# Designs tried in a protein design run: peptides against a protein of PDB entry 3C66. Part 65

Target 1, 189 residues: chain A of PDB entry 3C66
Amino acid sequence: KSWANLFEKNDFFFRYKFYLEITAYTRGSDEQHLKWSGLVESKVRLLVMKLEVLAGIKIAHPFTKPFESSYCCPTEDDYEMIQDKYGSHKTETALNALKLVTDENKEEESIKDAPKAYLSTMYIGLDFNIENKKEKVDIHIPCTEFVNLCRSFNEDYGDHKVFNLALRFVKGYDLPDEVFDENEKRPSK

## One batch from the design tools (peptide; made by RFdiffusion4, then SolubleMPNN)

Design b2_p16_5_s1 (from b2_p16_5, 5 letters changed)
Fold by OpenDDE base, seed 3:
Structure b2_p16_5_s1 (fold): chain B 189 residues (1-189), chain A 16 residues (1-16)
Amino acid sequence: as target 1 above (189 residues)
Amino acid sequence: MKDTTDYSQFKNIIPD
């Protein structure tokens, strides 16, 4: 397949058994989020490059478009809950307790003026070069370096009350619902 | 608050 075909949504989330999720969180303004998420997204290619050179990694391919969502987030506890529950199909139902901001409701006064948590999520599809199912792969170094790179770019990004960054290793069958269309069947285990 | 990433998830990946 051509490199260009790798970035087709309809194929990407069915192509790999494993994914690395990179989520930039902002509890603040949309402007703050745009800057933070834009920075994180701009560094994803560096993470990919570092993953590709690991002996246990056969393929590390980024999906080119972020997934964007936002929630009404009135408290710090809500913000912690979002970060705990988001990014996994088995836990994401807990987010139903919060108001998802949509194009249909964003102009409602109660939503428009509410504190919000913004989420931008990038995905990297992973294929491993292993001899057997018990062989272990370690990717913690490039992941740690990536987080440190993003956090150190501006001192303001050290404020974890506003800006957060999470990486999650996820199997294809446990990807969030957001990556699939309504007519698509979730991958099986 | 601190980053929510548990890096232990990355140290012992067993691809099934």
Scores: peptide ipSAE 0.572, ipTM 0.917, DockQ to the pose 0.722
Fold by OpenDDE base, seed 5:
Structure b2_p16_5_s1 (fold): chain B 189 residues (1-189), chain A 16 residues (1-16)
Amino acid sequence: as target 1 above (189 residues)
Amino acid sequence: MKDTTDYSQFKNIIPD
């Protein structure tokens, strides 16, 4: 059975206490983003495999569909702000200072020709194999190897002014609003 | 630009 058959959207973001978010950022063209995000997405399965073999990880399950968003991003400072604030419910309200590109507004002249930051976000649900709640798990090696693998694929992806890749460890109650439907209540703390 | 990933968040995960 494909992972798509095992995980429904409405259940996935309630099933785990912890998630690993993988966001590919592009400040450039849609074509540049398509290539970059497509590469990152293609490597997520390798990261999952590396996580699953860790003794402290019981389950690492990817959500099969990326979340796509884009913002008008006129400055490098705006691009840094997006990368700092995106991916957490605690901080995502800061993004309201930027213009979100939507299907309704994308044809407006002020948006159509504006510099944009594109975001593609993949999620991995995590369950830990820990007997003692005080026991620590370390996943930095697989995460570092994944980032290095993606960035080293093409020399152009070394340009951090255009291409970025961020991984974030997030608790279920702190997931971004985009993963929930309007009628869904986010998990409580 | 600094690396956007703070890897320190991955070294000491305590599941609550």
Scores: peptide ipSAE 0.571, ipTM 0.915, DockQ to the pose 0.671
Fold by OpenDDE base, seed 1:
Structure b2_p16_5_s1 (fold): chain B 189 residues (1-189), chain A 16 residues (1-16)
Amino acid sequence: as target 1 above (189 residues)
Amino acid sequence: MKDTTDYSQFKNIIPD
């Protein structure tokens, strides 16, 4: 398949059994989030390059489009809950307790000036090069280096009350609902 | 607040 075909949404999230999801979180202004998420997104290709050279990795393909969402986030506990529950189909329903910001409601007075958590999520599809399905693969070094690279870029990004970065290894059947269209069936286990 | 990434998930990946 051409490189262009690898970035088709309808194919990408069905192509791999395994994904690495990268989420940039910001509890602050939209401007703060734009800078933070933009930085993280700009470094994803470096992570891909580091993954591709590992013997246990056959393929590491990034999805080029970020997924964007924001929630009303009045407390630090809400922000911690978002980071705990987001990124897995098993747990994402807990986010229904928070007010999702949408194009329809963003101008409402109760939402417009409310504290918000912003989320930008990038995905990397993974295919492994193992002889035996019982073999272990270790990707912690590239992942650690990536996080350190992003957080060290600006001293302000070390403030975990405002800026967070989470990497999650997820199976295709446990991807968040946001990656599928309403007419698409979630991959089975 | 600690880093939200659990790096242990990356050390023992068994693709099945």
Scores: peptide ipSAE 0.570, ipTM 0.915, DockQ to the pose 0.700
Fold by OpenDDE base, seed 4:
Structure b2_p16_5_s1 (fold): chain B 189 residues (1-189), chain A 16 residues (1-16)
Amino acid sequence: as target 1 above (189 residues)
Amino acid sequence: MKDTTDYSQFKNIIPD
């Protein structure tokens, strides 16, 4: 890794005021998730390209690596809850009701064979090209196109019971804890 | 299950 790449990674979540968070969800096997998340990740560059051409977007900078997590997910309601609560510091504490799968606990009998929800999250840092703070930017079209592209790529990925994809516009101070090291303080408002 | 993305969040963003 170049020094520049290391530096960019180190301050990425402090560099931008705004982020687009892209999360691929899978309630199924790790193999299913690997295929799904891999597809989503492979298309992120297309979303970036579409964002960059918008007049209101100055910078759309993807973080190079996904954040990966998995939860024990016994029910479909749990899966819905994960999708509702994940991706925001304001709401992520609700996920504490679920068992996070870790390298330390993954071999425990109660976890190993439990149904899982897998998450892979990509981040795009956003800088806006606005002169007036009252100016509005609309990014819904490229976001919609991206989701549609991923969902339509394979018919299996249309099954919302197994595969989901969510995009979230997140402010830096509301980024999930996962993006920060233990010694890092999240950005303020 | 419905799409989990609320696209309204992407409309009329005020980047203040």
Scores: peptide ipSAE 0.573, ipTM 0.916, DockQ to the pose 0.685

Design b2_p16_5_s2 (from b2_p16_5, 6 letters changed)
Fold by OpenDDE base, seed 5:
Structure b2_p16_5_s2 (fold): chain B 189 residues (1-189), chain A 16 residues (1-16)
Amino acid sequence: as target 1 above (189 residues)
Amino acid sequence: MKFTTDLSEFKNIIPD
């Protein structure tokens, strides 16, 4: 059975207390982003396999589809702001200062030819094998290997002005609004 | 927690 058959969207973002967010950023062309995000997405399963064998990890389960978004991004400072604020409900409201590209507005002259930042985000649900709530878990090795694997694939991906890759550890109640439908209530603390 | 290329914070995840 495919992971898609085991987990539906409506259950996935309510099933786990913790999530690992993997976001591929591109400030450039759609073609550049397609190649970059596609590479990152293709390696997520390798990360999952490495996480699953850690003693502190009980379950690591990927969501099957990426979440896609793009913003008008006229400056490098805007690009840094996007990377800083995206991926958390606590901070994502800061992104309202930027123009979100939508199917409705993408053909507008002010948006069509504007510099853009593209985002593709993959989610991994996490369940931990801990006895004490204060027990620490170390996942930095698999995550670092994953980042290095993606960035070393092509020398162009070393240009942080264009290509970035971020991992974020997020609690279920702090997931971005994009993962929930309008009729869904986000998990409580 | 947000992590960039420096994933040193991932050494000390407290799942609480």
Scores: peptide ipSAE 0.372, ipTM 0.834, DockQ to the pose 0.450
Fold by OpenDDE base, seed 1:
Structure b2_p16_5_s2 (fold): chain B 189 residues (1-189), chain A 16 residues (1-16)
Amino acid sequence: as target 1 above (189 residues)
Amino acid sequence: MKFTTDLSEFKNIIPD
């Protein structure tokens, strides 16, 4: 199954009402993040497979490319704040208090050697098999299995001061700004 | 190794 050919970037984040966000966090080196995020990304396909077989899930489609960002992160409190605020349009403005690392500023002396938090985020679009809008869907088992699979792969990934993994259920209108182009209008509620 | 991940909110997703 080649997911790369199934979706265009321009419509993926408008196609579904609901998304599952999977974010790998690293407060450490580029090399540490590359290994951690690469592992997480490699296991997303397994999560999708487990979601697709649930009776309440009609469709689970992954976006093929991760979204990547990094911030100067001098303290543990900053790292906790990033994990709390990232992944929702409602809260992401709080990240403006931190210095975003860009191609333009990454070589600056104050940024180059600064402690950093790295983020890689994968998205799964979800459609549900529900007759009544009040019906509940349970996806905690496959999601928990996924987290355990990633975290248990290497003992080092148990260090929550360095490596973190978050799953967030998000409505389309509350997706982070990063998923939209500058000229695209955010989905309405 | 089983990690304590609190995903209890995912037990009760209401797709409204």
Scores: peptide ipSAE 0.394, ipTM 0.834, DockQ to the pose 0.464
Fold by OpenDDE base, seed 2:
Structure b2_p16_5_s2 (fold): chain B 189 residues (1-189), chain A 16 residues (1-16)
Amino acid sequence: as target 1 above (189 residues)
Amino acid sequence: MKFTTDLSEFKNIIPD
């Protein structure tokens, strides 16, 4: 398969058993999120390069487009809950307690001026150079360097009440519903 | 596995 084919959404989320999710969170304005998420997204390629050179990593392939969502987020507890529950199929149903902002409801009076949490998520498909399923892989260094790079870019990004960045290692069968089309069945275990 | 700052758990990923 050509590299071009790997960037097509159609089979990306079925191609790998494992994914690294990178989510930029912002509880603030759309402008704040645009700057923060744009920075994070711009650095993903650097993370991929660092992952690819690890002996235990056979493939690290980024999906080129972020997934965007936003929620009405009236409290700090809600913001913490979003960060805890988002990014996994087994936990994402907890987000139903919050109002998802959509094109259909964004102009409603109760939503348009409400405090919001914005999410932008990038995905990296992973394949490993392991023969034994019990073998461990260490990716903490490049991931830590990535987080530090993003957080240190601007002093404002040190405010965890507004800006957050999470990395999650996820199996294909536990990917969030947002990555699949309505006619697609999620991978099985 | 979810991590924001402390990614120490990424030292021991078991791809199974």
Scores: peptide ipSAE 0.374, ipTM 0.834, DockQ to the pose 0.459
Fold by OpenDDE base, seed 4:
Structure b2_p16_5_s2 (fold): chain B 189 residues (1-189), chain A 16 residues (1-16)
Amino acid sequence: as target 1 above (189 residues)
Amino acid sequence: MKFTTDLSEFKNIIPD
């Protein structure tokens, strides 16, 4: 990674108080995931555009690169657990029950041929245009449209056993560990 | 908040 990329990454995840996480899940082949995640990623810019025009949104800034991970995922229950627990620092520890696939272990026989769940996560930093902290912001429409757009693009992507898409609204202090370097401290509340 | 299909909870985001 270039210095510029590292700097941009570091600044990005400390710049905003709020983030929208968009995660494409695939329990299948890496090829299936590449197609699915690629589609999702290609549509993120449309979501950003729709968010930016909302009166309650001051800034919607996408991070340029996805975060990618994969887990050994022997069962459907494991896949559901991944989807439930991923995306929040509060809950991500539960993922320790699964084997994270890494460059170091991916060639191990027990991992190489194991069923896998693939994750690609895009982040959008959010700044809100609200005067009162008690004010609510409604972003469900553009988010729903985005999900529907992705899911309906190909009939195969309607198979929830294989392909899933989740959006998560997360505060900076609750971002997953993956967005920070080992030497970085996560934002405080 | 996490949502996959039903994003109705996104109607009431409180950015505090």
Scores: peptide ipSAE 0.366, ipTM 0.832, DockQ to the pose 0.455

Design b2_p16_5_s3 (from b2_p16_5, 5 letters changed)
Fold by OpenDDE base, seed 4:
Structure b2_p16_5_s3 (fold): chain B 189 residues (1-189), chain A 16 residues (1-16)
Amino acid sequence: as target 1 above (189 residues)
Amino acid sequence: MKDTTDYSEFKNIIPE
């Protein structure tokens, strides 16, 4: 099946039981984030290809569009907190302690000039070729290679104070709220 | 600061 036909948002986040989240983080300028996230996004297809060849992976389908968010991030601790808490419904409520930048508030003086953390998140839906629940799948190699590839592309991207990249394995019921429309109910366990 | 990916979890995914 052509990837192009899988990119309709309508049921993507309901179609799979498991997802791999790829989040590019930037604490810096919007321009820095655009470059970093653009690089990461450009490499996601390579990760998908590497996942697809794993014996335990039946399907690895990327969602075509990134989810983008930004937070006022005045401290390094806030940046660490974002990276720790983002990407899971169980933990994302902790982000409520930070000011989410929105189109409605971005021009407010307190937000406009504030330090920002930018997030761009790509999703890969996963279906496993495992009938026995006792069987384990190992995806750490392609994931590590992906991160290393992104980090090694430019020396500047080695600065973890500015640029970060995290992958998270998430079940459908634990996807962040951002992937669902207001009228959609998240998948049950 | 290091990348926040816990690869240890990725080694032992149980698709339940």
Scores: peptide ipSAE 0.423, ipTM 0.904, DockQ to the pose 0.714
Fold by OpenDDE base, seed 1:
Structure b2_p16_5_s3 (fold): chain B 189 residues (1-189), chain A 16 residues (1-16)
Amino acid sequence: as target 1 above (189 residues)
Amino acid sequence: MKDTTDYSEFKNIIPE
């Protein structure tokens, strides 16, 4: 498929068996999140370049657009729960205990002034040279370097009570529901 | 609070 087809939503999330999720979290203002997520997104291409040169990685393709969501997040425990449960189909149903902010409800008095957690998620599709082999791939170095690069950019991003960054290795059948349209069937195991 | 990334999993990816 052409380069353009690799970034079509309906094709991208069915193309690979494995994905790397990169989620920027902010418990604060929308302005704080815009700066933090924008920084993280700007560095994803560097992570891709570092992954592509690993012997076990055949292909590392980024999805070009972030997925955006926000929740009412009144407590630190809620913020920890979001970070624990978000990013996999197996666990994301736990987020139903929180109020999702939508275009329809964002102007409600109970939501407008409430503390919020903002999420921006980037995806990298992965194809391995050793797929179906009993060989291991190690990607911890480029991932650690990426996190360190993002957090070291500004001292404020070291405050884990406000800003967080998580990377998750996810199989295609366990991708969050957000990546699929309502008429699409989730990939099978 | 720590980052939620478990790097131990990233050291041992078996793409099966």
Scores: peptide ipSAE 0.398, ipTM 0.899, DockQ to the pose 0.676
Fold by OpenDDE base, seed 5:
Structure b2_p16_5_s3 (fold): chain B 189 residues (1-189), chain A 16 residues (1-16)
Amino acid sequence: as target 1 above (189 residues)
Amino acid sequence: MKDTTDYSEFKNIIPE
């Protein structure tokens, strides 16, 4: 990684108080995930454009690189747990019950042939344009349209046992550990 | 299994 990329990453996850996380999930093959996550990633710019025109949104800035992870996922219950717990620092420790696939362990027979859940996560930094701190912003329409756009691209993506797509609104202090380097301190409340 | 996005939260974001 270039120093420029490190600085850009570090600055991004400290720049905003709020983030929208977009995670594509696949319980299947790596090939299935590549197609699904690639589609989702290709549509993120459309979501950004729709967010930027909302009166309550000052800035919607996408991070350019997806975060990739995969877990051994032997059951549907495990897959549901991953989707429930992933994407928030307060809940991600529950994922420690599953085997994370790494470059170091991926060739182990017990991992190589195991059913897997693949995750690709995109981040959008958000800044709001509100006069009153108690004023509500509604982003559900562009988010729903985005999910529907991705799901409708191929009939196969209607199989929720294999393909899932989740959006999560997260505060900077509750970002997953994966976005920070080991020597970085997460944002405070 | 349904998509896990809770859109109810997205309707009422309070930037605090």
Scores: peptide ipSAE 0.402, ipTM 0.900, DockQ to the pose 0.717
Fold by OpenDDE base, seed 2:
Formats: C-alpha cells, structure tokens, sequence
Structure b2_p16_5_s3 (fold): chain B 189 residues (1-189), chain A 16 residues (1-16)
C-alpha cells in the first residue's frame, strides 16, 4: 500500500503490531493546550525521521490526525492519574472515575467552567527489522531528544503542573478504545 | 511533577 493510503484511519491501527503514542497534556485553558499540542504535533515528523534511521526499525509511520479528549480535572492527583492510566486498554478504565467532557455535556454548568485536563495523542506505527525475536531495539535517544525539543521551545512549557508530554510503547492489542470504531474488533494477541 | 515517560523500556524493546 502507498504511504498515502496509510494516512487514512481505515486499517492503520490493525497494520502494525507496535505503536508509539505521543500524548501532550495540559491542565489549563483551551488556548494553552492548542499552543502546546500544536507544537508537539509539529515536531512528530522530526521524531519519525530519527526513528527511521535506526537499524532496528524498518518502518516508522505517523498517523496524521491527533486524538483529542478532555476531562474535568479538579486536583493535581487527578492529573497524575490521567497521565498514569491513559494510553493503554489495560488501564484506561480507571479514567471512568473522571468526567469526560463531550459535545453533549460541555455546556453543563458543572463542566463549562470546571478545571480541565486536555489530551492530544499522536500515533506512530512501528515495524522492526529484526532477524531474531531475541534482538533488542533502543529508541530512547530520539524519544528523549524529541521531549527535550518540545519542552525547551518556550519557558512556560517547563511548568509540569500545567504542561506534560509522555511517550508510550504499546502493542496493537493494548491500544486505547478511542482508536477503534464501534464496528471494529480490537486486534488479538 | 515529572514527565511520565519510562525510558528504561525504550532501551530494551523486544518486538515480540
């Protein structure tokens, strides 16, 4: 399939066994999140380029659209919980303890002016160039450089109480439910 | 608060 066809959601989350998730978190205003997530998203292509040159990586393919979500987040502990639990099917059910902001509820008085955590998540599908399953791949350098690049862009992004950035290596069967349509079945192990 | 990325896992990816 052409690279162009992989930018469509259709089979992207079924095509790879492994994914790198990049999540920008903001506990603040929508405007703050738009600036932060927009910056992170703009740098994903640089991370892809750095991953592609690693000998153990055959393919690093970005999904072009972010996944957006927001939660009512009244405490710092709630914000830490979101960052701990989000991005894995195994743990995402813990987020049900928080109020998800939706188009249906966003105008409710209890939600409209409440403190919020905003999330924008980018995905990179990974295919590895290994001859033997015992071979290890190291991606920590390009990932660390990517985080540092995003954090150093503006002094305000040094405030971890407001702005956070996490990368997660996830298997296809453990992707969050948000990446699948209602009629799609989660990949098996 | 620190970034939540555990880079220890990234050093030793076993694609199984």
Amino acid sequence: as target 1 above (189 residues)
Amino acid sequence: MKDTTDYSEFKNIIPE
Scores: peptide ipSAE 0.403, ipTM 0.902, DockQ to the pose 0.712

Design b2_p16_5_s4 (from b2_p16_5, 9 letters changed)
Fold by OpenDDE base, seed 2:
Structure b2_p16_5_s4 (fold): chain B 189 residues (1-189), chain A 16 residues (1-16)
Amino acid sequence: as target 1 above (189 residues)
Amino acid sequence: MKFTSDLSQFKNIVPD
């Protein structure tokens, strides 16, 4: 069974208490982002496989559809801010200071030719095999291997001014708004 | 927790 058939979009972001977010960032062209994000997305399955075999991980299930967004990003500081604030409900409101590119505004003169940051985000739902709530889980090895695999694929991907890759461990109640439909209520703590 | 290069913080995930 393909992973795509395991989860209906409607309940994935309510099914788990914990998620691993994988975001590919590009400050450059759409073509650059397509190549970079496509590479990252293609390697997510390998990360899942490595997570599943960890003793502390009971379940690691990927959501197969990436979430796409882009912002007008005139400065390097703006790009750093996006990377710092994106991926958490607690901090994502800071991104309101930037112009979100939408289908409605993408043809506006002020947006069309503006420098942009592109974001593609993949999600992995996590269930842990821990008896004690205070027990720690270590996932740094497979995550590090994943990042290294993506970054080393092409020399160009070593340029942090253009290409970035972030992993974020997030609780369900702190997922970004983008994962929920307008009629869906965010999970409570 | 967000990590780009240093994932050392992923050594100590507490799923609470």
Scores: peptide ipSAE 0.370, ipTM 0.842, DockQ to the pose 0.455
Fold by OpenDDE base, seed 5:
Structure b2_p16_5_s4 (fold): chain B 189 residues (1-189), chain A 16 residues (1-16)
Amino acid sequence: as target 1 above (189 residues)
Amino acid sequence: MKFTSDLSQFKNIVPD
């Protein structure tokens, strides 16, 4: 059975206690982002395969669809702020200081030609083979290899002013609001 | 925890 057939969106973000978020950032054109995010997304399955073979990982299950968002991003400081605050419910409210680009506002003169940061986020649900809650799991190697694989694909992707790639380990109760429907309640701690 | 370039924090994940 394909991973896509196993879980609906609503089940996926309630099924796991832990998630790995993979976000491709682009401060540039939509075309630049499409190429960058498409590359990152195409490599997520390789990361999953590398995670699954780790003794401490019981399950690594990717969500098949990316979450897309974009913000007006006039400064480099704004871009750094987006990267710092995005991907956690605890910190995402800071993004309210920026203008979210939506289908409703994208044609406004103040938004249409404004510098933008584009975000594409993939999620991997994680279950661990731990007997003791104090046991540590090391996933830095496959994650580092994944980042290096994406960044080395094209020389342009080495420009951190334009292209960034972040991984975040997040608990289910701290997932961003975007993964839940308006009528869904956030998982409890 | 968020990681962009430094993934050293992923060496010590505690799934509590």
Scores: peptide ipSAE 0.376, ipTM 0.841, DockQ to the pose 0.462; fails the geometry check
Fold by OpenDDE base, seed 4:
Structure b2_p16_5_s4 (fold): chain B 189 residues (1-189), chain A 16 residues (1-16)
Amino acid sequence: as target 1 above (189 residues)
Amino acid sequence: MKFTSDLSQFKNIVPD
């Protein structure tokens, strides 16, 4: 399918067994996050291109819409926790310890001026060209190049206290809840 | 698997 066909959610998160999650994190201002996440998002297409040419990759299709979330993040430890726990259904419940910023609560006095961590997540659906279940695929090179490209684009993006970038390989059944509508059932193993 | 800096674990993706 062409990229144009992936602009809509449709069944994207049910179509693949495997996904690569790309999350841009910012603990700072919304403006900082917009710049950082915008950069990361702009480079995802390059990562896709690099993945597509790998012999072990049959398909690498990006979901074009980023998923946006933000949390009240009063401490650096909270920021580390977010980065550790986000992106997997198995671990995301730990994020319940933090206050999720929503359109409904963003104007509350306790939230409006609170330190925040912003998250923008892009997804790539993966299909592998592997005959044997025991075979391994190496995707570390294109992923590393992608991270380096993003991190080196501006000196400010080297500050891990503010800006972070994570890649996570996940199975469909372990995708975060955010990718599913309330009426959708999570894929089975 | 999640990676921020060290993506060495991506050398051994098992699509199982």
Scores: peptide ipSAE 0.370, ipTM 0.840, DockQ to the pose 0.453; fails the geometry check
Fold by OpenDDE base, seed 1:
Structure b2_p16_5_s4 (fold): chain B 189 residues (1-189), chain A 16 residues (1-16)
Amino acid sequence: as target 1 above (189 residues)
Amino acid sequence: MKFTSDLSQFKNIVPD
């Protein structure tokens, strides 16, 4: 299935029970984030290919569009908090303690020149070849290879104070609110 | 489960 065909489906975030979230974080300039997130996004297709060939994976389908957000991030502790809380409906409300940068507020003096954390998130919908619900699936190898591929591309990306890359395995009912339209109901457990 | 560098927990995903 082409990435384009999957993006056109309004039901992507309802179609799968499980998702792999890939988030590129940058605490720095928008230019730094553009380069970092662009690199990560460009490598997602390679991860998908490696997941698809695993016996335990029936389907690995990427969502083509990244989700992008940025926060005022004055401290390293704030940056760590963002990385801890982002990507789960259960924890994302903690991000309300930070100022979300929007098109409406980005030109305000208190926001324009403030330190920022930038986020770009890609999603992969997953279906599994399991006979028993208690069966385990191992995806650590392709995921580790993906992280290493991204982090090793440039020496600067080794600076965890600036650049971070997180992978999260998430159930559909625990997806962040950002993936749903205002009129859509979150999937149930 | 969330991981930045150590993805060892991805060895034991139970899709339930």
Scores: peptide ipSAE 0.373, ipTM 0.840, DockQ to the pose 0.459; fails the geometry check

